# Peptides against a protein of PDB entry 6DSZ: the designs that were tried, part 96

Target 1, 361 residues: chain A of PDB entry 6DSZ
Amino acid sequence: NYVVTAQKPTAVNGCVTGHFTSAEDLNLLIAKNTRLEIYVVTAEGLRPVKEVGMYGKIAVMELFRPKGESKDLLFILTAKYNACILEYKQSGESIDIITRAHGNVQDRIGRPSETGIIGIIDPECRMIGLRLYDGLFKVIPLDRDNKELKAFNIRLEELHVIDVKFLYGCQAPTICFVYQDPQGRHVKTYEVSLREKEFNKGPWKQENVEAEASMVIAVPEPFGGAIIIGQESITYHNGDKYLAIAPPIIKQSTIVCHNRVDPNGSRYLLGDMEGRLFMLLLEKEEQMDGTVTLKDLRVELLGETSIAECLTYLDNGVVFVGSRLGDSQLVKLNVDSNEQGSYVVAMETFTNLGPIVDMCV

## One batch from the design tools (peptide; made by RFdiffusion4, then SolubleMPNN)

Design b2_p14_3_s1 (from b2_p14_3, 6 letters changed)
Fold by OpenDDE base, seed 5:
Structure b2_p14_3_s1 (fold): chain B 361 residues (1-361), chain A 14 residues (1-14)
Amino acid sequence: as target 1 above (361 residues)
Amino acid sequence: SLKEVDELAEKLLK
């Protein structure tokens, strides 16, 4: 009898930073297949707080803070379309993860999208958006008193959505998405009407973006708008301003993940398929009226890490590199480069033992 | 703190 001690999953498929355990604690949450790991970020490193088993592979993991909540709530969607909103509660030494709301958001009819599950939360916490199936956008209204996550679908004319985000600073919840049609890839926006359960025309669109445009980054105020990342170019659009860069360095490998460093969206970390870590910088121009506009975009190579599935800035120049293909890392960004010209130093490495083959015997 | 990132970004932009 080989007791295959079910090794805990080590491959990281998601990570997020926020204030989940308390208003003051900085947390790192790591998704490893069906397992959620919760850490407190300290000056000494990561302190483990709790591990949670989920009833399915975590497909979406997002922190959000509804108005009047003192700390972040956690939205999880599993690959089997089980949705929940989790709250951390501690009473003395007793730690409980409470399900505030739950629901199954699976549709009986629909083609699962080839690009997988996308889950996004409106920055004003009005709704959760889900791209689960081609030609559908699922909306979960966020209601504080509802323990049952109710969802409805809006028909999306664009059948091949590549990535989607909610924009910041919009009167109504507004999505921005990259989609593909026979003519190429395009960016479009829609306002989401909760009342009418339909899309309205969004503030802007950009037809014929780069053929390999793969990611949308919603940019906070004061800039607003979105960054579109391709293989060859990075573009910014907010309806009024368009800016594009084509730094040769990004052509060497596809950017696959990103994380916002600054609350104001001035800097982002980018990771590519070769494990290169970049900083994307939004250069500001202050106008005479005190308005802040985007002057330029820059991309700078910081160094090399494990191939990131997800990135999250913690604090004090420390970044968590969540890797599915390699070892996850805590890395430090240094002001001074090393002898190799790298600004990245590995602080800790977490061995990835590979996929747990669930041998269903 | 963003201090380290600020200092790094300032260096990279020069």
Scores: peptide ipSAE 0.526, ipTM 0.938, DockQ to the pose 0.900
Fold by OpenDDE base, seed 2:
Structure b2_p14_3_s1 (fold): chain B 361 residues (1-361), chain A 14 residues (1-14)
Amino acid sequence: as target 1 above (361 residues)
Amino acid sequence: SLKEVDELAEKLLK
């Protein structure tokens, strides 16, 4: 009996930052295939707290804080459509990860989307949205007392959804999505009615966006609205304000991931397929009536990292670069550039041994 | 803290 010590997966397929262990602790959570690693972010670096085995590959991992919770809860969806909401509990030295709710959200009918699983949470924690299948949007209402995650489907007329997010500052839960039809790519919004289990018309739409528009970023208040990232352009729209930039530097490689730095959505990190790290900056203009509007968008090259599958800002200019193809990194953003003009310095590198090729012999 | 990012952003916007 060769005990093949199954090498732990090293490729990162997701990461999130929040307050999972306590209200005060800053955590980094890393998804490595079927494993969840939980760290506390300290001045000295990452302190490991717990490793959790999941019953399947992690496809979605999102932190959220329902009203009245002191710390974040974790939503996980696996590639086998097992959903759970996890809570961290510590009693003295005993650490438990508790399943508050679980369910299987697989449908018997539906074509799995070619662009994979998308999972999103309403900023007001009213629902979870899932794009699992073409022409369907799955809704999981968030109820505190329900240990069983129940879902329903709403039909989408738009069969080819590229990306979707919940918007901020909406009276009803509102999604914003990029979709493709025979005429090109478009942006649309829908309100989600939990009561009627249907879509209502959203606040705005933008037809004929860039042909390679691939990502939606929901922008918090006071700006609101969304950023749409393409191959050649970055656009902002909130229903009242439209702004587009086409910085030549982003044409060199496709932007593949993003992370919000500021709670107010003034700055974002962007990573491309060449491992370049950018900052997207939203310039504000304060109006005489006290309203804040978007004045301009700026994109600045910070430096080079491993090719990011996911990015997350931690604290004090430290960023975690989760890589699937290369080594994951902790990097420091510096105020002053180095001799090569880079603002990025690698602090720690985590060796990626690659995918365990199950050579079925 | 966002101090380092603030200082960096201020430099990049000049």
Scores: peptide ipSAE 0.524, ipTM 0.937, DockQ to the pose 0.920
Fold by OpenDDE base, seed 4:
Formats: sequence, C-alpha cells, structure tokens
Structure b2_p14_3_s1 (fold): chain B 361 residues (1-361), chain A 14 residues (1-14)
Amino acid sequence: as target 1 above (361 residues)
Amino acid sequence: SLKEVDELAEKLLK
C-alpha cells in the first residue's frame, strides 16, 4: 500500500494582502486549489501562520473590512459555489479560523459564464457581487448578524460580462463592467439597489472600447472611476475624465493580472502572459481648488518574473508573484535598474510541482 | 512602506 502522500498543491490561483490575523499584521494569503495558506509578512520574509483546507477549489478570495471590524474578514467562494466569510481568531497560541457566515450560492438554472466566476466586494462593504452565470448578477448583502449568506439575483441585460468591479466613492453600490455584444466590447455602470433588488442607471458608460478589453480596475478616491485594460490600450474613465494610452510594449503580450500598490490607486502592477511585470502610473494634477485629477497614464516595464496568475504588493518594494504555470516568487522592486535594465530581483522562489494529476490508480 | 516604490516611480516618471 503505497500511501501516496498527496502532494499539496503548489500552483497558485489567487493571492491577497491585508490585515487578516490582526490589525497590525500584514498578511499574505495564497490560494492553491483547495488550500489556503496564511502568512505574516515580516522584514525577514514570509512567516507561515496557518493552512486551511477548503471544501472545494477556491475561485474567489477577497479581504474586506466591514465598519467596526478591527481587522479584515476573508470572503471565499469555491468553484462549487460554496461561499463563506472567515475570521481569524487567536487566543494565546490557539489559532482558529472561524466561519462567521456561509451559504451555497448556486442557481438551479443558469449558464456558467465562460470567463469563469467573478466575485467582488463593495468598497463600503454593503454587499458582495457575484457574476456566476450569464445574464445574472448575484448579490449577497453584508449584514453583521447574519450567519447565513443569503443571495438574490438581478438580471443583467448584458449576457457576456468580461470583468466587473465595484466602483469607489459611490453613494449606492455601483458596478462597472466590460461586456461584449455583437457590436463589440463596451463599458457600463449600474447602481445596485438592495432595497428594490434591481439595477439603476449608473453614472457613466463607454461604448465601443477596445475589442480585447479584458479587465476592469476600480480606482479609489481621489481619482475614482475605472481603468480598462485591453490588448493594445489602457483607458481611464470616471464620468468626467477620459484618458487612453496605447503603449506599444503592451501589444507584445496580453496583460492577465493586476494589483493596486497604493491605497489611493496611483500605481498598479501589471503582469502579462510572458511574465513581464509593468507598473501602471496615474499621474496626478492638483487643481487650484485642491481637487486631484488624472493628468496622464504611464506604463513602465519593470522586468520579468514567473508568469503571474496573481500579483500582490506586500511592503518595502516586495511583490508576491503567484504563478500557476511556473514558480511563484517574492521579488524586490529596485529604484535602480540592473545591467539588463530590470528593476526586478527575485528574492525567493517557490517551486511549482505542476498540476497534481490525480492518477486514479 | 511605499518608499522604494515612490523612489522608483519618481525615477520612471522623469
């Protein structure tokens, strides 16, 4: 009887940074299929704290901090539509991951979207939004006292949503999404009414974006709005300001992931299918009234890494590169380029043993 | 800290 010690999954399919273990600790959370790894980010590197087995492949993993919480909570959705909100609780040396709320959000009827599961959280923690099925947007209201995650669907007229985010600075929860129709790809916004369980008209739309527009980045205040990333262009829109760039360097490979560096959304990391790491910079202009507006967008090549499935800025110029196809990395961003013009140095590499082919013996 | 990123960004924006 060869006890094949089931190798733990090593391919990373998600990562997030926040304050999950405490208000003071900076954490890196890594999703590896059904496995959640929790680290504390230290000056010495990543300190492992806990590993959690999930009842399914992690499809969504997001940290959020409801009003009056001292630390972040973790929302997880599995590929089997099991949703939970997790809390880290430590009492001395005893570490517990508590399920504060759970539910199954599967619909009996619906076409699973080809672009997969999208889960988003309203920046003001009013709701979770889920794009699970074509033509439906699922809403989970966030209520502190509810241990049962209840969801409802709102019908989307736009059947082919590519990506969706909640916008910042909106009085009502507002989604911004890229969708495709027979005329091309477009960006639209909707306000989400929890009371009426319907969409209201959002603040803006942008028809006929780039045909390969694939990602929405919600930009925090003071800029607000969203960045739309395509194959050839990066655009910004906030209802009042529109700006587009088409840097030739991004045409070489598709950008596949992003991460916000600054809390104010002035800088982002972008990863492409060739493992190139870019910085997207939002250049600000301060108006005479003290209003900050977007002056320009810039994209700068930082260097090369493993092909990122996910990116997350940690601290002190350190970035975690979560890779599904290659080895995950801790990389350092340097102020000065090396002889090859790279600003990226690998600090640590985490071997990816590849997909565990469940050989049914 | 964003210091390293700030310094890098300042350099890249020049």
Scores: peptide ipSAE 0.522, ipTM 0.937, DockQ to the pose 0.904
Fold by OpenDDE base, seed 1:
Structure b2_p14_3_s1 (fold): chain B 361 residues (1-361), chain A 14 residues (1-14)
Amino acid sequence: as target 1 above (361 residues)
Amino acid sequence: SLKEVDELAEKLLK
């Protein structure tokens, strides 16, 4: 009897940073197929706290902090549409991951989207949004006392959503999304009425964006609005202000992931399909009335890493590069470039043994 | 902290 010791998955398919174990601890959470790894970020490196087996492949993993919570909660959605909200509890040396809420959000009828599962959380923690199927937006209301995650669908007229986020600073939960129709790619916003279970007209739209616009970044206050990333261009829009850049350097390879560095959304990390790491910078302009507006956008090449599936800034210029195709890395951002002009130095490398092909014999 | 990133960003914007 060959006990095939099931090799632990090593390919990273998601990562997030926040305060999950306590209000004070900085955590790195890593999704590796069906496994969740929880680390505390320390000056000495990553300290492992717990590994958790999930009910299936993790498709969405997001930290969020409802009003009155001292630490972040974790939303997970699996590829089998099992949703849960997890809380970390420690009592002395005993560590428990508690399921606060769970549910299955699968629909019996619907075309699964070809671009996969998208899960997003309203910044004010009013709801979770899910794009699972074409022409449907699923809403999970967030209620503190609800142990059962119940969802409803709102019909989207836009059948081919590319990416979607909740915007910041909106009175009602507001989504911003890139979609494709026969005329090209466009950006639209909708308000989500939890009461009426319908969409209302959002604050703005941008028709005829770049043909390869693929990602939406919701920008926190004071800027607000969204960044749209394409193959050739990066655009900002907040309803009042529009700004676009087309840096030649981004044309060389497709940007595939991003992570916000600053809480105020002034800087982002971008990773492309060649493993290049960029910084996107939002330059501020302070108005005489004390309002902050976007002056300019800049993109700067930092260096090269493993091809990122996900990026997350930790602390002190340290970035976790989660890779599916290569080795994951902890990298340091340096103020001074090396002899090759790189600001990136690998600190630690985590070997990816590749996909364990379950040879069903 | 963001100190290292601040210093890096200041350098990149020059």
Scores: peptide ipSAE 0.522, ipTM 0.937, DockQ to the pose 0.921

Design b2_p14_3_s2 (from b2_p14_3, 6 letters changed)
Fold by OpenDDE base, seed 3:
Structure b2_p14_3_s2 (fold): chain B 361 residues (1-361), chain A 14 residues (1-14)
Amino acid sequence: as target 1 above (361 residues)
Amino acid sequence: SLSEVDELAEKLLK
C-alpha cells in the first residue's frame, strides 16, 4: 500500500499578515488550498511555526482583533461554506490551534455568485459579512460567548455585486460595494442593522463608475471612504470628496490584488495580471482645522514579480507575493532602483509545483 | 518599520 503522501499544495490562494501567535510576533499566514501555513516574520526570514489542515479549500482568510483580545483571531471560510474562528495558543513547546467558534453558512436556496465567495470583517469587529449568493448578504454577528457561528441573510436589491468591503469610521457597520446593472457599474453604501436585520441607506453612492470597476478598498481614518479600482481608472470617494486618476500604465494589465502598507491607508501595493507591482499613494493635505483630506492619488511602478494572487506587506520593505500561477516570492522594496529601473528585488522564491486538483470525492 | 517604504515613497513623489 503506497501511501502516496499527497504532495502538499504549493499554489497560494490567500495570505494575511498580523499578530496571530502573540501580540508581539509578526505573522505571515498562507493559504494553500486546504492547508494553512503559519510563519513568524524574523530578520532572517520566515520561520515556520505551524501547519493546519482545513476541512476544505480556504476561500476566505482574515485576521481580526475583537476588543479586549491581546492578539488577532483568524476567520476562515471554506469553499464548502464551513466557517470558523481560530485562536493560536502556545503552552511551552505545545502549540494548539483552537476553534473558538464554527458553523456552516450554506444556504439551501441561492445562486452561488459568479465572482465567487467574498468575506469581509467590520473594522470594529461587530460582524462578518459574506457575499455567497446573488441577491443575499450574509451577516455573522461576532459574539464572544457563541461557539456556534449563527448567520442571517439580508436581501440585496443589487444582484450582481462585484466587490464589497466594510468602511472605516462608521457608527454602524457600513458596506461599500461595486455592483453591475443594465446601465453599468455603480458604487453604493448600506448601513447594516444587526437589530432589524436590514439595510439602511448608506452615507453615499456613486452611479456610473468605470465599466470595469472590479475592486473596493476601504480606506482607514483619517481619510475614510473607499478606493475603486478599474481597468482604466482609480477613484476615491468618501461622501464629501471625489478624486479620480487614469494613469496610462494601469491600462496595460488588469489589477487583480491589493494590500495596505500603512495602518492609516496612505499607501497600497497593487498587483496586476502581468506580475507588475505598483504603489498607490494617497497624498494628504492637512486643513487648518486639523482635518486630513486627500490631495491627490498617485500610482508608481515598483517592478515585476510573480503574478500575485495576494500581496502582503511584512516589515522593513519586505513584501510577500503569494502566487497561484507562478512561484511565490519574498521581495524587497529598495529606495534606489536597479539598472533596469526596478525597486523590487527577489529575496526568496517558493517553487510552485502546480495546482493540486483536489479530487473532492 | 516603514522607514524604507517612507524613503521610497518620498523618492517616488519627487
Scores: peptide ipSAE 0.498, ipTM 0.930, DockQ to the pose 0.924
Fold by OpenDDE base, seed 1:
Structure b2_p14_3_s2 (fold): chain B 361 residues (1-361), chain A 14 residues (1-14)
Amino acid sequence: as target 1 above (361 residues)
Amino acid sequence: SLSEVDELAEKLLK
């Protein structure tokens, strides 16, 4: 009897940083197929706290903090459309991951989107949005007392959504998305009415963006709005202000992931398909009335890492590079470049043993 | 902290 010790998955397909174990602890959460790994970020490195087996491959993993919660909750969606909201609870040495809410959000009818599952959370924690199927936007209302995650669909006229986010600073939950039609790629916004279960017209739109626009970043206040990342350009729009850059350096490889560094959205990390790590910088301009506006956008090459599936800034210039194709890394951002002009130094490497080919026997 | 990133960003913007 060969006990095939099922090798634990090593390829990273998601990572997030927040305060999950306590209000004070900084955590790194890593999704490796069906496994969730929880770490505390310390001055000495990553301290493992718990590993959790999930009821399927993790497709979405997001931390969020509802009003009146002292620490973050974790939303998980699996590739089998099992959704849950998890809470970390420690009582002395006893560590429990509590399911606050769960549900299956699969539809019987729908075309699964070719670009995969997108899950987003409203910054004010009013709802979760899911793009699972073409022409549908699924909404899960967030209610504290509801142990059952119930969802409803809103029809999207835009069948080919590329990416979608909730915007910050909106009176109603507002999505911003890139979509493709026969005329090209466009950006549009919709307000989501929980009461009427429909879309209302959003605050702005931008028709005919770059043909390869692939990612939306929602920008926190005071800037607000969104960043649209393409192959050749990066654009900012907030309804009132538009700014675009086309740095030649980003044309060399497609940007595939991003992470916000600052709570105010002034800096982002960008990773491309060649494993290059960039910083996107939002330069602020303070107006006489105290309003903050975007003055300029800058992109700077930091260095090279493993090809990132996901990026997350931890603390003290340390970044976790979650890789599906290569080894995941902890890297340090340095103020001074090395002899090769790199600001990135690998601190720790986590061996990726490659895809576990599920031999369907 | 963001101090290291602040210093790096200041350098990159020069």
Scores: peptide ipSAE 0.506, ipTM 0.932, DockQ to the pose 0.901
Fold by OpenDDE base, seed 5:
Structure b2_p14_3_s2 (fold): chain B 361 residues (1-361), chain A 14 residues (1-14)
Amino acid sequence: as target 1 above (361 residues)
Amino acid sequence: SLSEVDELAEKLLK
């Protein structure tokens, strides 16, 4: 009996930072296929707290804090459409991950989207949105007392959604998405009515964006709106203001992931397919009336890392680089560049042993 | 803290 000790998965397919273990603790959560790893971020590094096995590959992992919760809850969706909301509880030395709610959100009819599963949470925690199938947007209303995650579908006229996010600062839950039609790629917004279970017209749209527009970043207040990332351009739109930049440096490799650094959405990390790490900066302009508007967008090269599947800013200039193709890293952002002009220094490297081929024999 | 990022961002914007 060769007990093939199934090596733990090492390829990272998701990461998120928040306050999951307590209101005070900063946590890094890492998804490695079916495994969730929970760390506390300390001045000394990452302290492992718990590992959790999931009943499927983690496809979505998002932290959210409903009104009246002291700490973040974790939403997980698996590739088999099992959804759960998890809570961390500690009683002395006993650590439990509690399922607050669960459900299967699979539809009997639908074409699974070629771009995979997208899961998003409304910033005001009114709902979870899921793009699982072409031409459908699934909504899970968030209710505190409901142990069963119930979902409904809204039909999307736009059959080929590339990316979707909930916007900030909207009276009703509002999605912003990039979609493709025969005329090209476009950005559209919809308000989501929980009551009527339908879309209403959103605040704005932008037709004929860059052909390779691939990512939507929802920008918090005071800016609001969204950033659209393409191959050649980065654009901002909030309904009133439009800005576009086309920095030559981003043409060299496709940006594949992003993470917000500032709570106010002034800075983002961007990772490309070559492992380049960028900072996207939103320059503020304060108006005489005290309103803050976006003055300009800048993109600056920080350095090189492993090819990021996901990025998350931790604290004190430390970034976790979750890699599927290479080794994951903790990196430090330095104020001063090294001799090579890089602001990035690797602090720790986590060896990726590659895909565990579960030979189900 | 964002202080390191603030200092870095200020440097990059110059």
Scores: peptide ipSAE 0.506, ipTM 0.931, DockQ to the pose 0.902
Fold by OpenDDE base, seed 2:
Structure b2_p14_3_s2 (fold): chain B 361 residues (1-361), chain A 14 residues (1-14)
Amino acid sequence: as target 1 above (361 residues)
Amino acid sequence: SLSEVDELAEKLLK
């Protein structure tokens, strides 16, 4: 009887940073298949707090803070469409992960989207949006007192959504998405009416974006709007301002992940399929009326890491590089480059043993 | 803090 000690999963498929354990603690949360690892970020490194087994592969993991909450809550969606909202509770030395709400959001009818599950949260915490199936946008209204996550679908005319985010600074919850039709790829916005359970016309659209436009980044105020990342170009649009750059360096490898560094959305980390780490910088122009507009976009190569599945800025120039294909890393961003021109130094490496081959013996 | 990133960003924009 060889007790094959089931190796814990080591491949990272998601990571998020926020204040989950307390209002003051900075946490790193790491999704490794069915496992959630919770760390406190300290000056000495990552301190493990709790490991949680989930009932399925984690497909979405997002922190959010409803109005009046002292700390972040965690939304998780599994690949089997089990949704939950988790809260961290500590009473002395006793640590509990409390399920505040749960539900299954699977539909009996629908084609699962080829680009997989997308889960997004409205910045004002009015709703969760899910793109699970082609031609449907699922909405979970956020209510504090509701332990049962109830969802409804809104039909999307756009059948092939590539990526979707909620915009910031919108009176009504507003989505921005890249979609593909026979004419190419386009960007569109919709307002989401919770009352009428329908889409209204959004503030703007951009037809005929780059053919390989793959990611939407919602930009916080004061800029607002969105960044669209393609293979050849990075574009900004907010309805009034449009700006595009085509830095040759991004053509070498596809950008696959991003993370916001600044709360105001002035800087982002970008990771590509070769493990290159970039900084995207938004240059501001302050108008005489006090309005802030985008002046320019810049992309700068920082260095090389493991191929990121996910990136998250922690603190003090430290970045967690979550890797599915390679070893995950803690890296330091330095002000001065090394002899090779890299601003990135690996601080810690977390060995990835690869996929658990379930040898059904 | 973002101070290290601020310094880095300022350097990269020059």
Scores: peptide ipSAE 0.503, ipTM 0.930, DockQ to the pose 0.922

